# Peptides against a protein of PDB entry 3B8E, part 147

Target 1, 230 residues: chain A of PDB entry 3B8E
Amino acid sequence: PFLIFIIANIPLPLGTVTILCIDLGTDMVPAISLAYEQAESDIMKRQPRNPKTDKLVNEQLISMAYGQIGMIQALGGFFTYFVILAENGFLPIHLLGLRVNWDDRWINDVEDSYGQQWTYEQRKIVEFTCHTPFFVTIVVVQWADLVICKTRRNSVFQQGMKNKILIFGLFEETALAAFLSYCPGMGVALRMYPLKPTWWFCAFPYSLLIFVYDEVRKLIIRRRPGGWVE

## One batch from the design tools (peptide; made by RFdiffusion4, then SolubleMPNN)

Design b1_p22_3_s1 (from b1_p22_3, 19 letters changed)
Fold by OpenDDE base, seed 4:
Structure b1_p22_3_s1 (fold): chain B 230 residues (1-230), chain A 22 residues (1-22)
Amino acid sequence: as target 1 above (230 residues)
Amino acid sequence: LEEILELLLELLEKLFLEAQLR
């Protein structure tokens, strides 16, 4: 998110506070929960791979898979951001290069895609209105990430939801997202304005996509052992 | 919204296809 903000010079899609809440609040408990995940039933049954050749390939493939998941997460967040701004009159193309004028307190006549002028205060309200749903989108996408990270090869349906700590992590991040989104004063304290409940569903297609992507990937790995898709 | 959603879905599908081909 921050890299695209710098490269595209768009209005800030995710505030520093929301980033900290994701990295320290929503990701930490789930990450700890994954450490307690039961070993995959197939890993324990597999013969030891050649430690010299297979370790490097597996590390690259794991890194690539996590990198791809992270890109899908970012795309989900940016989707929600662009939707909210488009609903407020700012089309995605118009946002490119707008950051300088957007963040200038002295410019009170920034035009949207329809020629409507926006004051600095109005622009900041819209920007801060994007922070909460971006955060919630990341949390909803993280549900899929946590579920798929349970296994490298087995389907989630084969491994099951045995880790109670993982389930607790999913509830914790959801409760934190709800608290930050709806608790009175969060708009003033954290610049996270209240979220319409409908925006929670905006991330669901991306969460489903991550889930389907990983299940298809795992299915390919199961059908073609030793393929480059591992 | 629908156009952005379609564009994003297409991008995701392309990324998915590229990821499967690698």
Scores: peptide ipSAE 0.000, ipTM 0.171, DockQ to the pose 0.223
Fold by OpenDDE base, seed 3:
Structure b1_p22_3_s1 (fold): chain B 230 residues (1-230), chain A 22 residues (1-22)
Amino acid sequence: as target 1 above (230 residues)
Amino acid sequence: LEEILELLLELLEKLFLEAQLR
């Protein structure tokens, strides 16, 4: 999100505080929970890793975790961001290069795509209105990400949901998201304005997409062991 | 806090721009 903010010079889609809440709040407990996940049922059927030739973390694993899944997560957040700004009169093409004028407190006549002028205060309200649903979108997508990270090759339906700490992590991140979205004063303290409940559903297609993508990937691995997607 | 965050954002932007120039 922050990289796109810099590169495209658009209004800030996700604030620094919200990023910290994701990295330290919503991601920490789920990540720790993965350390307590039960071994895959087929782990003992695999050849032992050769410590001299086999990498512990390969480039393919890194590419999939941070590249492919991370891009889908970002797309979900940006979709929500662009929808909110479009509903407020700012079409996606108009946002390119707008940051300089958007963040200038002395410019009170920034025009939207329809020629309506926006004061600095009005622009910041719209910006902060984007932060909360972007954050919630990431949390909802992280549900799928956490679930798919339970296994390397087995389907989630085969592995099951036995890790109580992982289940706790899902509830914790959801509860934190609800707290940050609806607690009075969060708009002032964290620049996260209250979220309409309907915005929680905007991320569901992306969460489903990640889940389906990984299940298909794992299915391919099971059918073609030693393939490029392993 | 807002001022500190703004300064951090500016710093990160500068670092990113410098990294792109290398």
Scores: peptide ipSAE 0.000, ipTM 0.250, DockQ to the pose 0.034
Fold by OpenDDE base, seed 5:
Structure b1_p22_3_s1 (fold): chain B 230 residues (1-230), chain A 22 residues (1-22)
Amino acid sequence: as target 1 above (230 residues)
Amino acid sequence: LEEILELLLELLEKLFLEAQLR
């Protein structure tokens, strides 16, 4: 997100505070919960791996898979960002290069895609209105990410959802997201303005995409052991 | 999971409405 902000010179899509809330708040309990996940049912059926060859390949492939998932997460966040700005009159093409004027306090007549002029204060309200939905989008996508991380090879349907700590983690991150989004004063304290409940749904297609992507990946691994997808 | 999500959405909607009234 931050790299695209710099390269495209668009208004800031995700604030530093929201990033900290993700990294320190929403991801902590879920990450710990994975340590308590039951071993895959097939772990004892796996042939001994060559520690010199198979270990390095697997680490690279896992890193690549998580990188791809991270890209889907980022796309989900940016989609939400662009939808909100478009709803407020700023089409994606118009946002390119707009940051310099957007962040200038002395320019109070920045035009949107329809010729409406926006004051600095109005622009900042819209910007901060994007931060919360972007954050929530990441949390909703993290639901799918956490669920798929339960296994490396088996389908989630094969492994099941028996880890109560993981379930607790999902509720905790969601409750934290709701608290940060809707608690009075968060707009002033964290620059996180309340969002319409409908914005939570904007992430669902991306969560589904991640889930389907990983299930397909795992299916390929099961059918073609030792493939580059593992 | 879908039922849980629906319940969460209802709760969020309620929280949102309550937050707007304050």
Scores: peptide ipSAE 0.000, ipTM 0.252, DockQ to the pose 0.016
Fold by OpenDDE base, seed 2:
Structure b1_p22_3_s1 (fold): chain B 230 residues (1-230), chain A 22 residues (1-22)
Amino acid sequence: as target 1 above (230 residues)
Amino acid sequence: LEEILELLLELLEKLFLEAQLR
């Protein structure tokens, strides 16, 4: 996200505090939940046939899978960002190179795609309005990520939702997202303005995409054991 | 996690630079 912000010179899609909330808040409890699930999962039960070669292959495949999921997650966040800015009059193409003028407090007449002029304060309200939905999008996508990480090979429907700690992690992550999104003072303290409940659904297609992607991946692994997708 | 940490570091550097320019 930050690389795209620098390269494209777009308004900041995700604030520092929201990034910290992802790293320390939304990733910590899920990681703990996954640590408990891994003991029950098939991931740890399969000793590599050859500890040297199979470990390297497995590490590469896991890294690739997490990298792909991370890319889909980032795309989901950016989709939400572009939708919000487009609804406020800033089309994606107009955002390219706009950062310099956007962040300049002395420019109070930045035009949107429809010729409406925006003051610095108005622009920052819109920017901070994007931070919360971006964060919530990441949380909603992480629901799918947590659920799919339960097993390497088995479908979620086969493994089931037996781990109470994972369910607790999903609940805690959702509660944290709701707290950060709707608690009074979060706009001032965290630069996270309240979002409409409808924005929670903006991420659902991407969560579904991750879920379908992983189920297809697992299906391929089941059909072709030892393939490059494993 | 490494990508997120790198993103955090880059963001912190940017905020620091912006804070120095203000």
Scores: peptide ipSAE 0.000, ipTM 0.297, DockQ to the pose 0.026; fails the geometry check

Design b1_p22_3_s2 (from b1_p22_3, 18 letters changed)
Fold by OpenDDE base, seed 4:
Structure b1_p22_3_s2 (fold): chain B 230 residues (1-230), chain A 22 residues (1-22)
Amino acid sequence: as target 1 above (230 residues)
Amino acid sequence: LLEILENILNLLKELFEAARLK
């Protein structure tokens, strides 16, 4: 998100506080929970990793985690961001290059896509209105990301959801997201304005996409061992 | 808040069940 903020010079889609809440709040317990995941049913049937040739973290894993899944997550967040701004009169094309004027407190006549002028205060309200839904979107897509990380090869349906700590992590991150989104004073304290409950559903297509994509990937791996997808 | 969480959980359950039946 921050890279696109710099490159496209758009209004800040995700605040620093929300990033910290993701990295330290919503991701911590889920990540720890993966350490308690049950081994895949076939793990003992796999050949031992060759420490000379097989890296623990390989280019394929990096490509999958950061390149593929990370891009889908980012797209989900940006989708929510663009929808909210469009509902407030700022079409995606109009946001390109707008950051400089957007963040200037002395410019109180920034025009939206329809010629409506926005004061600095009004713009910041809209910006902060985007932060919470973007954060929630990331949490929702992280549900799928966490679930798909349970296994490398087996389907989630084969592995099952027996890890109670992982389940707890999903509840914890959701509860934290809800707390940060709806607790009185969060708008002032964290610049996270309350969101409409409907915004929770905005990310669901992307969460489902991540899940389906990974299940298809795993299915291909199972059917074609040694393929480029491994 | 609890109602929202419950709705999200129910939706997740439904999605999971729907995916399991497929």
Scores: peptide ipSAE 0.005, ipTM 0.261, DockQ to the pose 0.025
Fold by OpenDDE base, seed 5:
Structure b1_p22_3_s2 (fold): chain B 230 residues (1-230), chain A 22 residues (1-22)
Amino acid sequence: as target 1 above (230 residues)
Amino acid sequence: LLEILENILNLLKELFEAARLK
């Protein structure tokens, strides 16, 4: 998000506070919960790792986590961002290069795609209105991320959802997201303005896409062991 | 927007179910 903010020179899609809330708030309990996940049923059928040749964390795992899944997450967040701004009169093409004028507090006549002028205060309200839905979008896609991380090879349906700590983590991150989104004063304190409940659903297609993508990936691994998809 | 999202979700569910059965 921040890289696109710089490169495209668009209004800030996700605030630093929201990023901090993701990293320290919503991700910690879910990440810890994975330590309590049961071993895959086929773990004893796998060859032991060679400590000299096999890295615990390989390039394939990194590529999957940060490249593929991370890209889908980013697309989900940006989709929500662009929809909100478009509903407020700022079409995606119009946002390119707009940041300089957008962030200038002395310019109170920034025009939207329809010729409506926006004051600095109005623009910042819209910007901060984007931060919360972007944050919530990330939380919703993280549900899928957490679930797919339960297994490396087996389907989630084969593994099941028996990890109570993981289930607790899903509720915790959701409750925290709701708290940050709807608690009075969060708009002033964290610049996270309340979102309409409908915005929670904007991420669902992407969450499902992540889940489907990973299940298909795992299916390919099961059918064709030793492929590049592992 | 919600209708579009629902349609996408339904399509993805169908694809997922189809993939699960293979």
Scores: peptide ipSAE 0.000, ipTM 0.286, DockQ to the pose 0.045; fails the geometry check
Fold by OpenDDE base, seed 2:
Structure b1_p22_3_s2 (fold): chain B 230 residues (1-230), chain A 22 residues (1-22)
Amino acid sequence: as target 1 above (230 residues)
Amino acid sequence: LLEILENILNLLKELFEAARLK
């Protein structure tokens, strides 16, 4: 998000405080919950890994998979950001290079894609209106990410949802997201304005995409042991 | 990742402060 903010000179899609809430609030409990996941059913059927050869290949492939998932998560957040700004009159192409004028307090006549002029205060309201849905989008895609991280090879349908702590983590993450989105004063404290309930669904296609992507990946690993997908 | 994030946050803070002073 930050790299695109710098390179494209777009309005800030995600606030610093919101990023901290993701990293420290929503990610920690789910990550800890994975420590309590049951071993994969096939763990005892795997041949001992060659620690010299399999470790390097495996780390590279894991890093690639996490990098791809992270990219899909970022795309989901940016999709929500662009949809909100488009609904407020700012088309994606118009946002390119707009940051300089957007953040200038002395410019009160920034035009949208339809020629409507926006004051500095109005622009900041729209910007902060994007922060909360972006955050919620990340939480929704993290549901899929957490669920897929339960196993490396087995399908979620094979492993099941037996980890009660992981299930609790999903609910806690969702409850925290709801609290940060709807609690009075969060707009002032965190620059997170209240979220319309409909925005929760904006991320669902990306969450589903992550889930399907990983299930397909795992299916390929099961069908082609020792392949480049592992 | 945390170090990268911290660097990004610091850079964001600096940019925000620079934008605020402008």
Scores: peptide ipSAE 0.000, ipTM 0.243, DockQ to the pose 0.024
Fold by OpenDDE base, seed 3:
Structure b1_p22_3_s2 (fold): chain B 230 residues (1-230), chain A 22 residues (1-22)
Amino acid sequence: as target 1 above (230 residues)
Amino acid sequence: LLEILENILNLLKELFEAARLK
């Protein structure tokens, strides 16, 4: 999100504080919970890793984490961002290069896609209105990410949801997201304005997409061992 | 990104086909 903010010169889609809340708040407990995940049922059927040739983290795992899943997450957040700005009169094409004028407090006549002029204060309200839904979108997508990370090969339905710490992590990140979205004063303290409950559902298609994608990927790995997907 | 999206779509298609065969 921050890289796109710089490169495309668009209004800030996700604030620095919200990024910190994700990295330190919502992601930490779920990530730790994966250390307590039960071994896959077939792990003892695999040959031991050769520590001299086989890396724990390979290019394929990095591609899955940052290339595929990370891009779907970013798309979910940006979708929410563009919808909110479009509802307020700023079409996606109009946002390109707008950052310089958007962030200038001395320019109080920034035009939207319909010729309406926006003051600096009005623009910042709209920007901060985007931060909370973007944050919540990431949390909802992270539900799917956490669940799919339980296994490399087995379906989640085969592995089951027996890790109580992982379940706790899902509740913790959701509770934190709700707290940051609805607690009075968060708009001033964190630049996260209150979220309409309906915006929680905007991320659900992306969460489902990630889940379905990974289940299909795992199904392919099970049916075609040694393919490009493994 | 387009290649990733195409791969996702192909995987989704395979899932639906696999689900239809069950």
Scores: peptide ipSAE 0.000, ipTM 0.248, DockQ to the pose 0.056

Design b1_p22_3_s3 (from b1_p22_3, 18 letters changed)
Fold by OpenDDE base, seed 4:
Structure b1_p22_3_s3 (fold): chain B 230 residues (1-230), chain A 22 residues (1-22)
Amino acid sequence: as target 1 above (230 residues)
Amino acid sequence: FEEILKEILEELERKFLEALLR
C-alpha cells in the first residue's frame, strides 16, 4: 500500500496507525493460532521426505503463493479506497498526482472530478474515512488467508475447522476491526472514522477470490503431484 | 460503475440485516 502511495502520488490510503493495528493487532493472534493447527489428515500417510532430494519448503511455491495472496489483499484494500473516494467525487484517474495538493494545508480549493472544491479539512476527513474501510478490507481478506493456511494440500472442506484457536482468532480480528471502526473517539485517537456497514462487503469478492484461488491450487497439487505448482 | 457497486452493496447490507434480524 505504501509503495503505491509513493509511486502514484495518491492521497494516503492507509495510515501508519492502521498498519500497526493490522500487523500487531489482527495478525498476531491468527498467526499464533496456526501453530496449533492439526496436521493434515494425509501427512502421516505420506512416505518420509527424502532429505537429499526433497526441500522442506519449496521457496518458489511459498513466495508465489504468499506473494500472489498478498497482491490480491492489496488490490482489495485499494479497491475499497477507490470506491470510497469515488463516492466522494474523486475518481481514480483524478487521484494520480494529487497528493501534493491534497496534503497542502494552504490549498483549500482542490477540485474533485466534478469540479467541486474541497478544503483541507474536508479532504482530510475523506482521507481518514478511507483508512478504516481499508483496514477492515484487510481484516476481511485475512479471514480467507487464515482459513486457507490451515492446509497445504488438503481442501478446507476435507480438513475441517477443528482448530478452536483459529476460530477464536477470526472472531478476535473481527471484534477488533469493529471496535476500531465504531468505538467513539477512534476518529480522534486513531484517525479511524466510522465506516458505513456497506463498505464491509467491498472486501468479500477478494476474500472469495483468495479462497477459490487456493482451493484450485490445492486441487491441482492433489491431481498432479510433483507438478510445478507444488 | 460506482452506482452499480453502491446498489449491490446496499442490497447486500439489506440482506445481511434481514438475516441478522431473523
Scores: peptide ipSAE 0.000, ipTM 0.175, DockQ to the pose 0.024
Fold by OpenDDE base, seed 3:
Structure b1_p22_3_s3 (fold): chain B 230 residues (1-230), chain A 22 residues (1-22)
Amino acid sequence: as target 1 above (230 residues)
Amino acid sequence: FEEILKEILEELERKFLEALLR
């Protein structure tokens, strides 16, 4: 999200504080929980990793994590961001290059797509109104990401949800997201304004898409071992 | 720093949950 902010010169979609809340708050317990996941039922039928040729983190894993899943997560967040700004009069095309004027506290007459002038304070309220829904969207999509990371080949339905620490992690990240979104004073302290409960559901299609995509991928791997999808 | 921040956030979350269940 921060890369698109720089490249497109749009208003900041996700604040630095919200990024820290993701990296340090919502992601830590879920990530640690994966270390306690039960081995796949077929793992002992696989040959051991060759330490000379096989890296622990290979290009394929990086491509999957950052190139595919990470892009779908970003798309979900940006969808929410663009919808909120459009509802406030800023169409996506109008946001291109607007950052310089948007962030200038001395400019109080920035026009939206309909010719309405916005003060610096009003613009910052709208910006901060986007931060919380973007954050929540990432958390909801991370549910699917965490679940799919449990296995490489087996379906989640085959592996099951036996890791109690992972289940706890899903509740923890959700509870933290709710706390940061609705606790009084978070708007001032963290620049995260409360969101309408309906915005939690805007990410569900993307979460489902990730889950279905990975299940299909794993199905292909099971049917065609040694394929390029593995 | 990350560990300290995590502990603070977890404590805040716990207090929040306790407040909701009250």
Scores: peptide ipSAE 0.000, ipTM 0.273, DockQ to the pose 0.015
Fold by OpenDDE base, seed 5:
Structure b1_p22_3_s3 (fold): chain B 230 residues (1-230), chain A 22 residues (1-22)
Amino acid sequence: as target 1 above (230 residues)
Amino acid sequence: FEEILKEILEELERKFLEALLR
């Protein structure tokens, strides 16, 4: 998010506070829950890791976690961001290069795509209104990400949802997201303004996409062991 | 596209609220 903010010179889509809430709040319990996941049914049929040749973190894991899934997460967040700004009169094309004028407190006549002028205070309210839905979008996408991370090769339907700690983690991250989004005073304390309930649904197609993508990937791995997809 | 998306989201919200209130 921050790289696109710099390169495209758009208004800040995700605040530092929201990033910290993701990294330290919503992701920690779910990540720990994976340590308690039951081993895949075929784990003892796999060859043991060779400690001399096999790294714990391989390029395939990095590519999956930070490349492919991370890109889908970012697309979901930016989709929500662009929809909110468009609903407030700022079309995506108009946002390119707007950052300099957007962040200048002395410019109170920034025009939207329809010629409406926005004061600095109004612009900052809209910006901070984007941060919370972006955060929530990430949390909703993380539901799918956490579920797909239960297994490396087996389908989630084969593994099942028996890990009670993981289920607790999903509820905890959702409850925390709701608390940060709707608790009175969060707009002042964290600059996280309340979001409409409709914004939670913006992420659902992306969560489904991640889930389908990973299930297809795992299916390919099962059918063609030793492929580049593994 | 934005109008269509808004209509879909509002419909989903309504269905979700109706499901919670049942």
Scores: peptide ipSAE 0.000, ipTM 0.210, DockQ to the pose 0.023
Fold by OpenDDE base, seed 2:
Structure b1_p22_3_s3 (fold): chain B 230 residues (1-230), chain A 22 residues (1-22)
Amino acid sequence: as target 1 above (230 residues)
Amino acid sequence: FEEILKEILEELERKFLEALLR
């Protein structure tokens, strides 16, 4: 997100506080919950792989898969960001190069895509309005990520949802997201303004995409053991 | 804090642009 902010010179989509809330608040409890997941039923039945060759390949492939999931998460966040800005009159194309004027407190006549002028205060309200939905989008996408991380090869439907701690983690991160989004004072304390409940649904297509992507990946691994997708 | 963050971002942007132009 930060690299795109610099390269595209767009208004900041995610504040430092929201980044910290993601890294420390929403990722930590789910990560701990995964430590209590039951071993995949087929892992215990696998013959020992060659620890030198197979470990390196698997680590690279896992890193690539998680990198791809991370890109999909970022795309989901940016989608929500662009939708909110578009609803407020700023089309994505118009945002390119706008940051310099956007962040200048002395410029109070920044035009949107429809020729409406925006004051510095109005622009900052819109910017901070994007932070909360971006954060919520990441949380909703993390639901899919947590579910898919349960297994390497088995479908979620095959492994089942036996880990009560994982289920608790899903509720905890959702409750945290709701708290940060709707608790009075969060706009002042964290610059996370309340969002409309409808904005939660902006992330659902991306959560579904991650889920489908991982299920397809796992299906390929099951059909072609030892392939490049492992 | 916003001013500090802005200064950091501007510095990073400058360094990034300098790196791209080299």
Scores: peptide ipSAE 0.000, ipTM 0.212, DockQ to the pose 0.034

